# Peptides against a protein of PDB entry 6KZJ, part 20

Target 1, 71 residues: chain A of PDB entry 6KZJ
Amino acid sequence: SPDLLSEVSEMKQDLIKMTAILTTDVSDKAGSIKVKELVKAAEEEPGEPFEIVERVKEDLEKVNEILRSGT

## One batch from the design tools (peptide; made by RFdiffusion4, then SolubleMPNN)

Design b2_p13_8_s3 (from b2_p13_8, 9 letters changed)
Fold by OpenDDE base, seed 4:
Structure b2_p13_8_s3 (fold): chain B 71 residues (1-71), chain A 13 residues (1-13)
Amino acid sequence: as target 1 above (71 residues)
Amino acid sequence: PLELVMKILYMLS
């Protein structure tokens, strides 16, 4: 439904915001992560629900790697 | 540091 797509898209945007905050704090020790690429991905056409979920999954993976950095 | 990350996540939740 449109409401579900909106919720997933909002969640993705929140992950991008968190990623930006985390990368600024751990930039010296974290692996290479392109915040600009995540922002660009959020501006792309959402596509079907499965495609949106896969993009959110990718964002979660990147955030998780930052959290595992131990900083 | 992870402590700062956790504080930020808490504020965002």
Scores: peptide ipSAE 0.038, ipTM 0.585, DockQ to the pose 0.066; fails the geometry check
Fold by OpenDDE base, seed 5:
Structure b2_p13_8_s3 (fold): chain B 71 residues (1-71), chain A 13 residues (1-13)
Amino acid sequence: as target 1 above (71 residues)
Amino acid sequence: PLELVMKILYMLS
């Protein structure tokens, strides 16, 4: 339904925002460490918060596609 | 990992 689709889309957007917060927070603590290296390191660790958020985001995107297509 | 996911989802709700 349109309402459920909107809720999923909102959750996806929130996850994207949280991912950005995680990367900026780590970057601030890391000082001169490049953001791209921090993102890569986080993605390589399945237990790291960034990787977990990305997995959930991906799953929500898949759900969104199913709801939008009706399949 | 599951606990962290639940915390994240809780913050998003």
Scores: peptide ipSAE 0.031, ipTM 0.524, DockQ to the pose 0.088
Fold by OpenDDE base, seed 3:
Formats: sequence, C-alpha cells, structure tokens
Structure b2_p13_8_s3 (fold): chain B 71 residues (1-71), chain A 13 residues (1-13)
Amino acid sequence: as target 1 above (71 residues)
Amino acid sequence: PLELVMKILYMLS
C-alpha cells in the first residue's frame, strides 16, 4: 500500500541520518563523543547475527548520547 | 557494523 511504502521510505531516511551521525568528524568536540572508537567498533568483523545486533545496539546507544548532549 | 548498513542502504536506493 502507499502507506506502507511511505513508512519504509521514512525508515530508510532515518537510517541515512543515523549513518551520517556515525560518519561525522567531531574531533573538536571529542571531549564527550568518541567517534573514532565508534567507527572502529562499527568496522569490526560482523560475526554471527547476535554479535551484529549487539554492535548495532551499542552504536545506537552512542548515537543517543550524541543527540542528547547536542554535540 | 557501519559498512554493512551502508551496503544495505545502497541496495535499497
């Protein structure tokens, strides 16, 4: 349905925005945001599905901290 | 797993 397609499109846009946050350079604001560590963790070998999910959860937690701090 | 996410987004584009 058109509503389902719109919902999927919105979800894709949200994922793109989160990806942009993970790839941003915040060297000057790294006092509370460890982007380098986040990127390295994201580039680790995926492993089994459970390991992938746990890494995604960790990344999202870090994104949430970034958004909450406003930096 | 940022690389994997990028690949998925590319596939969906």
Scores: peptide ipSAE 0.042, ipTM 0.552, DockQ to the pose 0.123
Fold by OpenDDE base, seed 1:
Structure b2_p13_8_s3 (fold): chain B 71 residues (1-71), chain A 13 residues (1-13)
Amino acid sequence: as target 1 above (71 residues)
Amino acid sequence: PLELVMKILYMLS
C-alpha cells in the first residue's frame, strides 16, 4: 500500500529528527529545526515520533543500567 | 515501542 508506506516514511524522518534532538548535544538554536515547536506538535498526538522516541530512550536507559550494574 | 521501531525500519529497508 503506497499511501501507508508514504505515511510511515514521513514518520521515520520525524523519528530521526527527534532522535537527534534527544540523544545528541544539539543546539536548541538550530536554524533548520525549531525544537520547541516540534516537541509541542508531537506531544499533542499520542504515538507521535517524540513520544515513541522518549519511550524507546527510557527502555534503553533501563537496559543500560542493568548491563552496567551486572544485576 | 522498540519493537515497533524495529518493524518500521525493517519495512522501509
Scores: peptide ipSAE 0.036, ipTM 0.518, DockQ to the pose 0.099

Design b2_p13_8_s4 (from b2_p13_8, 8 letters changed)
Fold by OpenDDE base, seed 1:
Structure b2_p13_8_s4 (fold): chain B 71 residues (1-71), chain A 13 residues (1-13)
Amino acid sequence: as target 1 above (71 residues)
Amino acid sequence: PLELVMEILKMLS
């Protein structure tokens, strides 16, 4: 339904924004995260929510590794 | 921030 698609779209947008904010905190160490890929994911059709979530999850895992290591 | 990342990852698992 359109309501479900809107919900997924909102979640996608939130996750991408959160990733962007977190990557700015790591400054020069955010090189492993491709911002352009996140933008592409945001422009992707809402028919692929699982793939979008998995990509964002992977990026957040990279952020987590950077923050945990302190490097 | 680290705690937030961990919480998000938990939600996505």
Scores: peptide ipSAE 0.081, ipTM 0.641, DockQ to the pose 0.103
Fold by OpenDDE base, seed 2:
Structure b2_p13_8_s4 (fold): chain B 71 residues (1-71), chain A 13 residues (1-13)
Amino acid sequence: as target 1 above (71 residues)
Amino acid sequence: PLELVMEILKMLS
């Protein structure tokens, strides 16, 4: 329904924003992650809600690895 | 920020 689609779209946008904020600080020092690429990929390849969440999760895992290593 | 990332990952797992 339109209501469910709107809710999923809002969730997707919020996840994109969170990912961007969390990765911007490390993206300048870490060549392994590109914030702009992550945002564009999420918008170009939306997919199913599960697939959206999985992609964001994968991106956050990369951020976590960078932050954990301190490099 | 590391702790926040970990918490978000926990929510998504």
Scores: peptide ipSAE 0.077, ipTM 0.641, DockQ to the pose 0.102
Fold by OpenDDE base, seed 5:
Structure b2_p13_8_s4 (fold): chain B 71 residues (1-71), chain A 13 residues (1-13)
Amino acid sequence: as target 1 above (71 residues)
Amino acid sequence: PLELVMEILKMLS
């Protein structure tokens, strides 16, 4: 439904914003993280919300690995 | 920040 799609789209945008904040601090070490690619993916049609969420999750996992290795 | 990332990943799992 359009209401569900709107909710998912807003959630995707929030996830991208949060990811950007978290990756900025470790951006110098995050060679494999492409923030620009994530932003571009967030602009995809709402018909593929799962794919966007999975990309954000993958990048957060990369951030997690960087943070774990640095401490 | 690590703890926050872990919480987000938990929500997405």
Scores: peptide ipSAE 0.079, ipTM 0.639, DockQ to the pose 0.104
Fold by OpenDDE base, seed 3:
Structure b2_p13_8_s4 (fold): chain B 71 residues (1-71), chain A 13 residues (1-13)
Amino acid sequence: as target 1 above (71 residues)
Amino acid sequence: PLELVMEILKMLS
């Protein structure tokens, strides 16, 4: 459905915005980790926006493989 | 369903 695709696209955009806030907000690095370290943490932590997008992508690829091989 | 999965993957790529 076109409506479902629109929702997924909007969700992706929101996740990108949240990632930008987490990695570039000066309040997050003040007295904490540098931006470079924060970017790395965001990429490796399963609960962070970037990792959520990548995990969803991986799960959908697995579903694709099952459908392609099973039918 | 396979076509839908492929379109979602394309948007997320």
Scores: peptide ipSAE 0.053, ipTM 0.605, DockQ to the pose 0.093

## One batch from the design tools (peptide; made by RFdiffusion4, then SolubleMPNN)

Design b2_p14_1_s1
Fold by OpenDDE base, seed 2:
Structure b2_p14_1_s1 (fold): chain B 71 residues (1-71), chain A 14 residues (1-14)
Amino acid sequence: as target 1 above (71 residues)
Amino acid sequence: SLLKRLLALEEKLK
């Protein structure tokens, strides 16, 4: 439903914001987590619900990697 | 939590 799609999109945006708080460098340097890609995803078209969910899952994993590695 | 909400949404998409 449109409501479900909207909710998933909002969750993705929340993950992006969380990642931004956890990082000081927004540049995608070699060996670093692609934080800039997360920010860019907020500006992209949401697409289908499944695609948004997969992006959210990917963003969550990136946040976990930041927390785990301390970067 | 955000994770729980995500998992719940995935189930709703099935």
Scores: peptide ipSAE 0.150, ipTM 0.757, DockQ to the pose 0.076
Fold by OpenDDE base, seed 5:
Structure b2_p14_1_s1 (fold): chain B 71 residues (1-71), chain A 14 residues (1-14)
Amino acid sequence: as target 1 above (71 residues)
Amino acid sequence: SLLKRLLALEEKLK
């Protein structure tokens, strides 16, 4: 439903924001998280709900990595 | 949590 799509999209945006807060460096160092890239992704038109879910999963993994590694 | 909500939404998509 459209409501489901909207909710998933909102979650994606929230995860991107959290990642941006936790990440202090946007360097091109290998394995680093690029906040600017995540922000750009948030501005992209949402695809199908499944595609959005997959993007949210990826963002969640990034946040998890930050919390686990401290970087 | 976002994780729990995500999982719930994912299941709804199936």
Scores: peptide ipSAE 0.151, ipTM 0.759, DockQ to the pose 0.077
Fold by OpenDDE base, seed 4:
Structure b2_p14_1_s1 (fold): chain B 71 residues (1-71), chain A 14 residues (1-14)
Amino acid sequence: as target 1 above (71 residues)
Amino acid sequence: SLLKRLLALEEKLK
């Protein structure tokens, strides 16, 4: 469904934006969130809904890690 | 929340 695809894509973009706001760590250190990579992912083609959902889950986990650790 | 929205979307994929 194009409506579902659009909604999932928007949610992914929202998570990327939230991650960028919550973290200022743009280093390539192991275990750090790479904002530049998230931005790149937002500009890529969304793909199929299942693939978008999986990417959104990963982005959500990154946000959760920031909230849990404060970093 | 985003989590709730994600879960709802997953259900729509079934």
Scores: peptide ipSAE 0.149, ipTM 0.755, DockQ to the pose 0.078
Fold by OpenDDE base, seed 1:
Structure b2_p14_1_s1 (fold): chain B 71 residues (1-71), chain A 14 residues (1-14)
Amino acid sequence: as target 1 above (71 residues)
Amino acid sequence: SLLKRLLALEEKLK
């Protein structure tokens, strides 16, 4: 449903924001984390439901890595 | 948690 897709998309955006807050390096060379690419993905059309979910999972993993290692 | 919400939403999409 549209409401479900919107909620998942919002969760993705939240994870992107969390990553940006925790990451002090603005360089896209910081490991696999590319802040500008994540921001771009958030601004683009979300796409199909499962594609959105997979993006959220990827962002969650990146946030988890930052929290665990500090980088 | 955010993770639990994500998993719940994923299941609703299936």
Scores: peptide ipSAE 0.147, ipTM 0.756, DockQ to the pose 0.080

Design b2_p14_2_s2
Fold by OpenDDE base, seed 2:
Structure b2_p14_2_s2 (fold): chain B 71 residues (1-71), chain A 14 residues (1-14)
Amino acid sequence: as target 1 above (71 residues)
Amino acid sequence: MLGKLLALEKKLKE
């Protein structure tokens, strides 16, 4: 559905923005989320809807892990 | 955000 793809794309964009804010002072090192990779992934062919959702989910989980490790 | 993502995932699996 075009509506589902639009919603997923919006969530991915929001994730990128939030991640950039949270990781401003951290370098793209092992064990951290790579902001530049998220941006590149948004510019590449996203693939099938389920694949897009799974990639966004994985990125959200990485963000969550970073936040939890900081507590 | 996560809640919406999970809802989308659920819909795609229906």
Scores: peptide ipSAE 0.131, ipTM 0.678, DockQ to the pose 0.080
Fold by OpenDDE base, seed 1:
Structure b2_p14_2_s2 (fold): chain B 71 residues (1-71), chain A 14 residues (1-14)
Amino acid sequence: as target 1 above (71 residues)
Amino acid sequence: MLGKLLALEKKLKE
């Protein structure tokens, strides 16, 4: 569904923004988190909605790792 | 956000 695609894409954009904010003032010690990679993934062809959801899920895990490293 | 993501994932699997 195009509505689902737009909704998931919006969530991904929010996650990328959160990641960028969290990594700007911290050392990249939280796994293989690369903000540039997340941006590139957003620019490339996203594929089907399920593929986007799985990528967003992975990105959310990365954000969680950043948050945990700061606590 | 996570809850919404999981809901969408579940919907896509239907």
Scores: peptide ipSAE 0.133, ipTM 0.688, DockQ to the pose 0.079
Fold by OpenDDE base, seed 5:
Structure b2_p14_2_s2 (fold): chain B 71 residues (1-71), chain A 14 residues (1-14)
Amino acid sequence: as target 1 above (71 residues)
Amino acid sequence: MLGKLLALEKKLKE
């Protein structure tokens, strides 16, 4: 599914950008997100589409933890 | 974003 891979890749790219903005503020939870690791994961060979989706999901969960801690 | 991700996962599993 080349179209599916493109959509997932775009979503991951958007997640990286949002993470970069959210991590500009110093917090305990912000320290748990490694932005450089997210970028590296986006640039490496994706492999199977499912693997990409799972990686994006894990990164989203980390972002969610930061958002919850900020409230 | 989460909703779209879940939709993609569903499509991928079909």
Scores: peptide ipSAE 0.133, ipTM 0.679, DockQ to the pose 0.081
Fold by OpenDDE base, seed 3:
Structure b2_p14_2_s2 (fold): chain B 71 residues (1-71), chain A 14 residues (1-14)
Amino acid sequence: as target 1 above (71 residues)
Amino acid sequence: MLGKLLALEKKLKE
């Protein structure tokens, strides 16, 4: 449904913003996580809902790696 | 956040 698609899209955008915040506060020695890739993903066409969900899962994994790198 | 994501994924697979 359009409502489901909108909710997933907003969640993706929130993850991108959170990633940006996390990378600003962590050491420049963050691993192979490329913030530019997440920014690029925000500019891409969302695609179908399932594809958006899978990309959000990937972004969550990246955020988790950022957090683990700082601890 | 993760909980909502998993719920959405489940709904899409149904």
Scores: peptide ipSAE 0.130, ipTM 0.686, DockQ to the pose 0.075

Design b2_p14_3_s1 (from b2_p14_3, 7 letters changed)
Fold by OpenDDE base, seed 1:
Structure b2_p14_3_s1 (fold): chain B 71 residues (1-71), chain A 14 residues (1-14)
Amino acid sequence: as target 1 above (71 residues)
Amino acid sequence: DELKRELAVVRHLL
């Protein structure tokens, strides 16, 4: 349904925002998380729902790395 | 085909 795609897309956008907030305050040592690349990947509408989910997983992994490096 | 894609997404999240 368009509702599932919208929900996954919204979740991805939230993860991108979280990553952006965390990367602005953490020193350049968090392996170049190009927030611009994440935003660009979000603007490139993936043709398939599965591709959106794979990008969400990648974004979540990056957020997790930022959180772990801050501890 | 859309339903199959949605089911694939759900299965991948589990």
Scores: peptide ipSAE 0.038, ipTM 0.524, DockQ to the pose 0.081; fails the geometry check
Fold by OpenDDE base, seed 5:
Structure b2_p14_3_s1 (fold): chain B 71 residues (1-71), chain A 14 residues (1-14)
Amino acid sequence: as target 1 above (71 residues)
Amino acid sequence: DELKRELAVVRHLL
């Protein structure tokens, strides 16, 4: 359903934000407004980035099944 | 273990 695709897209977006925080040397950019905004977004996300990935993978499998079945 | 989780996230996005 379009609702499930929207949910997966949202979770992926959150994962990207969290990944950007983990992969950027936040020590050098602690003064960047963009980094602070990303940190706030990541802190609002329930669970660790890996847990989000696992949920996204599960949802993608459901989407694939829906697309194949046509329901 | 934490580093492995972070690397798994990065690999998933690539």
Scores: peptide ipSAE 0.023, ipTM 0.510, DockQ to the pose 0.072
Fold by OpenDDE base, seed 3:
Structure b2_p14_3_s1 (fold): chain B 71 residues (1-71), chain A 14 residues (1-14)
Amino acid sequence: as target 1 above (71 residues)
Amino acid sequence: DELKRELAVVRHLL
């Protein structure tokens, strides 16, 4: 349904925004935290917000693709 | 931590 696709798309966008906040707000306020360290910390700690957001984002993209293609 | 839990629930539903 178009309503479900819109809801999924909104959720995806919110997750993208949250990911950006988790990566950039930390980078802008932490004048010494390398983006590389954040990415590595997310990979090393399963269940950190950034890692969860990225996985959910990917799953939502797959759902969106299925809904759009009808497959 | 609440946000982590909410996102984990969403992931589980997908």
Scores: peptide ipSAE 0.033, ipTM 0.511, DockQ to the pose 0.157
Fold by OpenDDE base, seed 2:
Structure b2_p14_3_s1 (fold): chain B 71 residues (1-71), chain A 14 residues (1-14)
Amino acid sequence: as target 1 above (71 residues)
Amino acid sequence: DELKRELAVVRHLL
């Protein structure tokens, strides 16, 4: 359904926004951690909100691809 | 079958 694909796309965009907020909040607290370093630091700390969001984002991207392809 | 499973997950999340 095109409506469902739109909803999934919106949820994907929200997850991207959440990722950006989490990285900026941690960066602001850490004084100047680069986003790339935050991603790596998150990868070392499994279970942090940022890592959870990234996993869900990746899964949602896969779902969206499957829905668009119909397979 | 995979599409049906993925749709079920999406419907649960939305």
Scores: peptide ipSAE 0.033, ipTM 0.564, DockQ to the pose 0.046

Design b2_p14_3_s2 (from b2_p14_3, 9 letters changed)
Fold by OpenDDE base, seed 4:
Structure b2_p14_3_s2 (fold): chain B 71 residues (1-71), chain A 14 residues (1-14)
Amino acid sequence: as target 1 above (71 residues)
Amino acid sequence: DELKRELGIVRYLL
């Protein structure tokens, strides 16, 4: 349904935003209350975009290791 | 099951 696509799109956007936070040097934004609040809120509740992104990053790292090792 | 499906789609699209 269009509602499901909207929900998935919103979820994807949230995951992209969290990925950007996790891949950028957060040191420059460490003084930003807004970024710190987002990271803390995401870490407090399992299943939030932060935890999902971390699992995705872990999976991608495993794939990269397999590709480099040839196994 | 619906949430699992949505997460699978999002993961695939990222």
Scores: peptide ipSAE 0.038, ipTM 0.540, DockQ to the pose 0.130
Fold by OpenDDE base, seed 3:
Structure b2_p14_3_s2 (fold): chain B 71 residues (1-71), chain A 14 residues (1-14)
Amino acid sequence: as target 1 above (71 residues)
Amino acid sequence: DELKRELGIVRYLL
């Protein structure tokens, strides 16, 4: 259905936006109140793209450490 | 919410 594919496409764009937020240098010095607000909004809603991207990011970091250490 | 519904659709398609 074109409607279902459109909805999936919109979700894909939302995931990309959340990825950009998480990969941006969220140093405590980046006083972007806007980014902090978006992060909080994504954390408070179960199933939001932020939750998925955070889990994937943690898994990728673990894989990277295993590959570098050889253990 | 709409996003939870979209995630459900993706899971169905996989």
Scores: peptide ipSAE 0.036, ipTM 0.560, DockQ to the pose 0.090
Fold by OpenDDE base, seed 5:
Structure b2_p14_3_s2 (fold): chain B 71 residues (1-71), chain A 14 residues (1-14)
Amino acid sequence: as target 1 above (71 residues)
Amino acid sequence: DELKRELGIVRYLL
């Protein structure tokens, strides 16, 4: 189903957002502003960063099951 | 064949 590929693409984008939040220097005002924007953008989607991680985990488990099935 | 193609794309995106 093409829905799985769309879901994985969304997952990738969510991970990029989370990585930016975690790695940006908060002491840099410009960086801090970007982090705040990313946090807000992540919150606009249903789910805070932790909920996004749980969705990512679930999606990876589904992918792994498909891969291990050999089909 | 379609599933194998999709899984290949998934691996590329990760």
Scores: peptide ipSAE 0.051, ipTM 0.541, DockQ to the pose 0.041
Fold by OpenDDE base, seed 2:
Structure b2_p14_3_s2 (fold): chain B 71 residues (1-71), chain A 14 residues (1-14)
Amino acid sequence: as target 1 above (71 residues)
Amino acid sequence: DELKRELGIVRYLL
């Protein structure tokens, strides 16, 4: 549905933004951003991209196990 | 349903 596509698109955009922040050379402003704190904040904040990624990883691992074992 | 949603996200990101 278009609503789902919009939601996914927003999440993708948020992930890209986070990646940019985390990978940005520690220049001004980026230099004040502690990666560790960003990760923690993303974990503690429901719905933040990091939590989404972690859930996806967990589910992919489950899928992988099912595909590998057949159960 | 949640798994399907998340897998959809992964497919879109790839």
Scores: peptide ipSAE 0.041, ipTM 0.563, DockQ to the pose 0.088

Design b2_p14_3_s3 (from b2_p14_3, 9 letters changed)
Fold by OpenDDE base, seed 4:
Structure b2_p14_3_s3 (fold): chain B 71 residues (1-71), chain A 14 residues (1-14)
Amino acid sequence: as target 1 above (71 residues)
Amino acid sequence: DELKKELGVVLYLL
């Protein structure tokens, strides 16, 4: 349904915003640590918030594709 | 099942 697709898309966008907040918040506290290094480190740790968010984002993308294609 | 769990996480966070 188009309404369901729109809902998934909204959730995906909200998740992207949360990802940005997590990365910037950690960067603000890290001081001298580069953002790229923090993102990479978070991605290397499956249990860290960034990696969790990225995994969920990927799954939402898959859901979006299924809903859009109807398959 | 993994997708269901992750969707649950999203719903919890939002």
Scores: peptide ipSAE 0.044, ipTM 0.563, DockQ to the pose 0.075
Fold by OpenDDE base, seed 1:
Structure b2_p14_3_s3 (fold): chain B 71 residues (1-71), chain A 14 residues (1-14)
Amino acid sequence: as target 1 above (71 residues)
Amino acid sequence: DELKKELGVVLYLL
């Protein structure tokens, strides 16, 4: 569906931004990313594949916000 | 295994 494809596109864009953070020399100015929370979320048993996608998208959106705002 | 599942979904969508 168009709505699902839109969500996937957003997630892909968020992942691209995450890659930019990891491949560049970022300063301490970037906001705190709680890696422990992301790992725990990944270890939670998901239901359907879509629920995994939504969890990943949420985590990547946090990275997107940090990159966009610098906070 | 859970992390592999999550990453597998991401890689599939890209």
Scores: peptide ipSAE 0.056, ipTM 0.572, DockQ to the pose 0.120
Fold by OpenDDE base, seed 5:
Structure b2_p14_3_s3 (fold): chain B 71 residues (1-71), chain A 14 residues (1-14)
Amino acid sequence: as target 1 above (71 residues)
Amino acid sequence: DELKKELGVVLYLL
């Protein structure tokens, strides 16, 4: 049987890594992050952390645009 | 609502 705590912890760690990738300059290396592997894993299922973070980031950008433009 | 649920889980983990 799977160790659910280990699974959740792994998901959390992957989310943090993906968040760092999406919110920082891609030219900056962030330690031992395996970007390609994380992206592939996240794209296999809808609603996995990468897709969620991307949607959140997009929505935040929309909010920022509204605040800057006043519309 | 589904996205809200998933986002809630994400935020909880962070």
Scores: peptide ipSAE 0.031, ipTM 0.498, DockQ to the pose 0.131
Fold by OpenDDE base, seed 2:
Structure b2_p14_3_s3 (fold): chain B 71 residues (1-71), chain A 14 residues (1-14)
Amino acid sequence: as target 1 above (71 residues)
Amino acid sequence: DELKKELGVVLYLL
C-alpha cells in the first residue's frame, strides 16, 4: 500500500544515516550519538518480529532527528 | 569489516 511504502522508504533513509555513523571510525564523544550503545541495543532487542521492527524504526527516527537538529 | 558488510546487505534489500 502507499502508506506502507512511505513508511518503508522513511525507514530506509533513517537506516542509511545510521549506517554512515556506524561505518565510520569516529569515537563517541560527549554530546554526540552513542554508536556503541546503538549497536548494543540492537543486539539485545527483545520481542516478536513486529515489535522489534517498530522499536528499530523509532530509534532510527530519533537518530535522524538528532542529525537534522544537532541536538 | 563484517558489520559494514551486513549493513550494506540490509540497505540493498530495502
Scores: peptide ipSAE 0.040, ipTM 0.562, DockQ to the pose 0.087

Design b2_p14_3_s4 (from b2_p14_3, 8 letters changed)
Fold by OpenDDE base, seed 1:
Structure b2_p14_3_s4 (fold): chain B 71 residues (1-71), chain A 14 residues (1-14)
Amino acid sequence: as target 1 above (71 residues)
Amino acid sequence: DELKRELAVVRYLL
């Protein structure tokens, strides 16, 4: 539904904001993380719920990598 | 140190 899509999109946007805050100083050390990719993903059309969820999963994986490698 | 603390908090919440 449109309401569910909006909710998932909002959650993704919150994740992107958090990632930007946590990675601003470590972007060069974050390995596979690409802040530009996250921003681009936020600008893309939401698409179907599955597509949004897959993008969120990818973003969470990148955040997890940062959290594990971060010091 | 501040970044480490922030990351630790996020890890705790996840």
Scores: peptide ipSAE 0.029, ipTM 0.562, DockQ to the pose 0.035; fails the geometry check
Fold by OpenDDE base, seed 5:
Structure b2_p14_3_s4 (fold): chain B 71 residues (1-71), chain A 14 residues (1-14)
Amino acid sequence: as target 1 above (71 residues)
Amino acid sequence: DELKRELAVVRYLL
């Protein structure tokens, strides 16, 4: 389904956003409340980056099955 | 340790 591809794309974007947070020297910005809030928010409903990766992996496997079945 | 593992996975994918 095209909706699955859109979902994967969205999840990848979320992963990139959280990556930016985690790779940023949070130590230098430890005083930045905004960064801490973003980290906490990233750990909420969408899940931590690792959890998003696992969901993306599952979706990609489904996409591959659909593509292989269609050809 | 969990954060380190998560970062490693992300760095591998990007």
Scores: peptide ipSAE 0.023, ipTM 0.506, DockQ to the pose 0.071
Fold by OpenDDE base, seed 3:
Structure b2_p14_3_s4 (fold): chain B 71 residues (1-71), chain A 14 residues (1-14)
Amino acid sequence: as target 1 above (71 residues)
Amino acid sequence: DELKRELAVVRYLL
Protein backbone atom coordinates (compact mmCIF):
# COMPACT_ATOMS: atom_id res chain seq x y z
CA SER B 1 0.00 0.00 0.00
CA PRO B 2 1.23 3.53 -0.71
CA ASP B 3 0.78 4.53 2.94
CA LEU B 4 3.01 1.67 4.14
CA LEU B 5 5.63 2.41 1.48
CA SER B 6 5.67 6.07 2.50
CA GLU B 7 6.12 5.09 6.14
CA VAL B 8 9.02 2.76 5.31
CA SER B 9 10.59 5.43 3.11
CA GLU B 10 10.38 7.99 5.90
CA MET B 11 11.91 5.50 8.33
CA LYS B 12 14.79 4.85 5.94
CA GLN B 13 15.39 8.58 5.59
CA ASP B 14 15.44 8.94 9.37
CA LEU B 15 17.95 6.07 9.64
CA ILE B 16 20.24 7.82 7.17
CA LYS B 17 20.00 11.07 9.11
CA MET B 18 20.82 9.27 12.35
CA THR B 19 23.89 7.58 10.85
CA ALA B 20 25.07 11.01 9.69
CA ILE B 21 24.75 12.36 13.23
CA LEU B 22 26.74 9.38 14.56
CA THR B 23 29.68 9.91 12.19
CA THR B 24 32.74 11.59 13.65
CA ASP B 25 32.93 14.03 10.75
CA VAL B 26 29.46 15.42 11.44
CA SER B 27 29.68 15.15 15.23
CA ASP B 28 32.88 17.19 15.30
CA LYS B 29 31.25 20.00 13.33
CA ALA B 30 27.88 19.97 15.05
CA GLY B 31 27.22 21.51 18.43
CA SER B 32 28.04 18.89 21.07
CA ILE B 33 24.91 19.61 23.10
CA LYS B 34 22.58 19.39 20.11
CA VAL B 35 24.05 16.10 18.89
CA LYS B 36 23.91 14.61 22.38
CA GLU B 37 20.29 15.66 22.74
CA LEU B 38 19.31 14.04 19.45
CA VAL B 39 21.16 10.83 20.29
CA LYS B 40 19.55 10.57 23.72
CA ALA B 41 16.09 11.26 22.35
CA ALA B 42 16.54 8.49 19.79
CA GLU B 43 17.77 6.04 22.44
CA GLU B 44 14.79 6.73 24.70
CA GLU B 45 12.26 6.14 21.93
CA PRO B 46 11.72 2.40 21.34
CA GLY B 47 12.21 1.36 17.74
CA GLU B 48 13.62 4.72 16.70
CA PRO B 49 16.35 4.86 14.03
CA PHE B 50 19.27 5.16 16.45
CA GLU B 51 18.40 1.92 18.24
CA ILE B 52 17.96 0.05 14.97
CA VAL B 53 21.28 1.32 13.61
CA GLU B 54 23.11 0.29 16.78
CA ARG B 55 21.64 -3.22 16.56
CA VAL B 56 22.68 -3.47 12.92
CA LYS B 57 26.19 -2.30 13.81
CA GLU B 58 26.44 -4.96 16.50
CA ASP B 59 25.34 -7.64 14.03
CA LEU B 60 27.91 -6.45 11.49
CA GLU B 61 30.65 -6.74 14.12
CA LYS B 62 29.57 -10.32 14.81
CA VAL B 63 29.57 -11.18 11.11
CA ASN B 64 33.03 -9.66 10.73
CA GLU B 65 34.34 -11.74 13.63
CA ILE B 66 32.91 -14.95 12.12
CA LEU B 67 34.51 -14.16 8.76
CA ARG B 68 37.93 -13.48 10.30
CA SER B 69 37.97 -16.51 12.60
CA GLY B 70 36.32 -18.93 10.22
CA THR B 71 34.14 -20.20 13.05
CA ASP A 1 37.70 4.05 12.89
CA GLU A 2 35.68 0.85 13.02
CA LEU A 3 32.52 2.75 13.92
CA LYS A 4 32.98 4.98 10.88
CA ARG A 5 33.45 1.95 8.61
CA GLU A 6 30.39 0.18 9.99
CA LEU A 7 28.21 3.27 9.62
CA ALA A 8 29.38 3.63 6.03
CA VAL A 9 28.24 0.07 5.36
CA VAL A 10 24.87 0.73 7.01
CA ARG A 11 24.32 3.87 4.92
CA TYR A 12 25.26 1.97 1.77
CA LEU A 13 22.73 -0.78 2.52
CA LEU A 14 19.90 1.68 3.23
Scores: peptide ipSAE 0.035, ipTM 0.513, DockQ to the pose 0.061
Fold by OpenDDE base, seed 4:
Structure b2_p14_3_s4 (fold): chain B 71 residues (1-71), chain A 14 residues (1-14)
Amino acid sequence: as target 1 above (71 residues)
Amino acid sequence: DELKRELAVVRYLL
């Protein structure tokens, strides 16, 4: 349904925003993005895009460690 | 199951 595609698109956008927050220095109070609000909202309930991105980031870090160690 | 499918699609697109 077009509604499902819209929902997935919105979820993707949220994940991209969360990824940007996690990969940039959050100390930069730069821009119109309320980083603090997004972080708080995402930390309130497990399964929000922030927690999902954090798990993905952790998994990628583990993969990187395996590749570097050769094990 | 629907949420898992949506999440899988989003992760694939990222």
Scores: peptide ipSAE 0.032, ipTM 0.534, DockQ to the pose 0.143

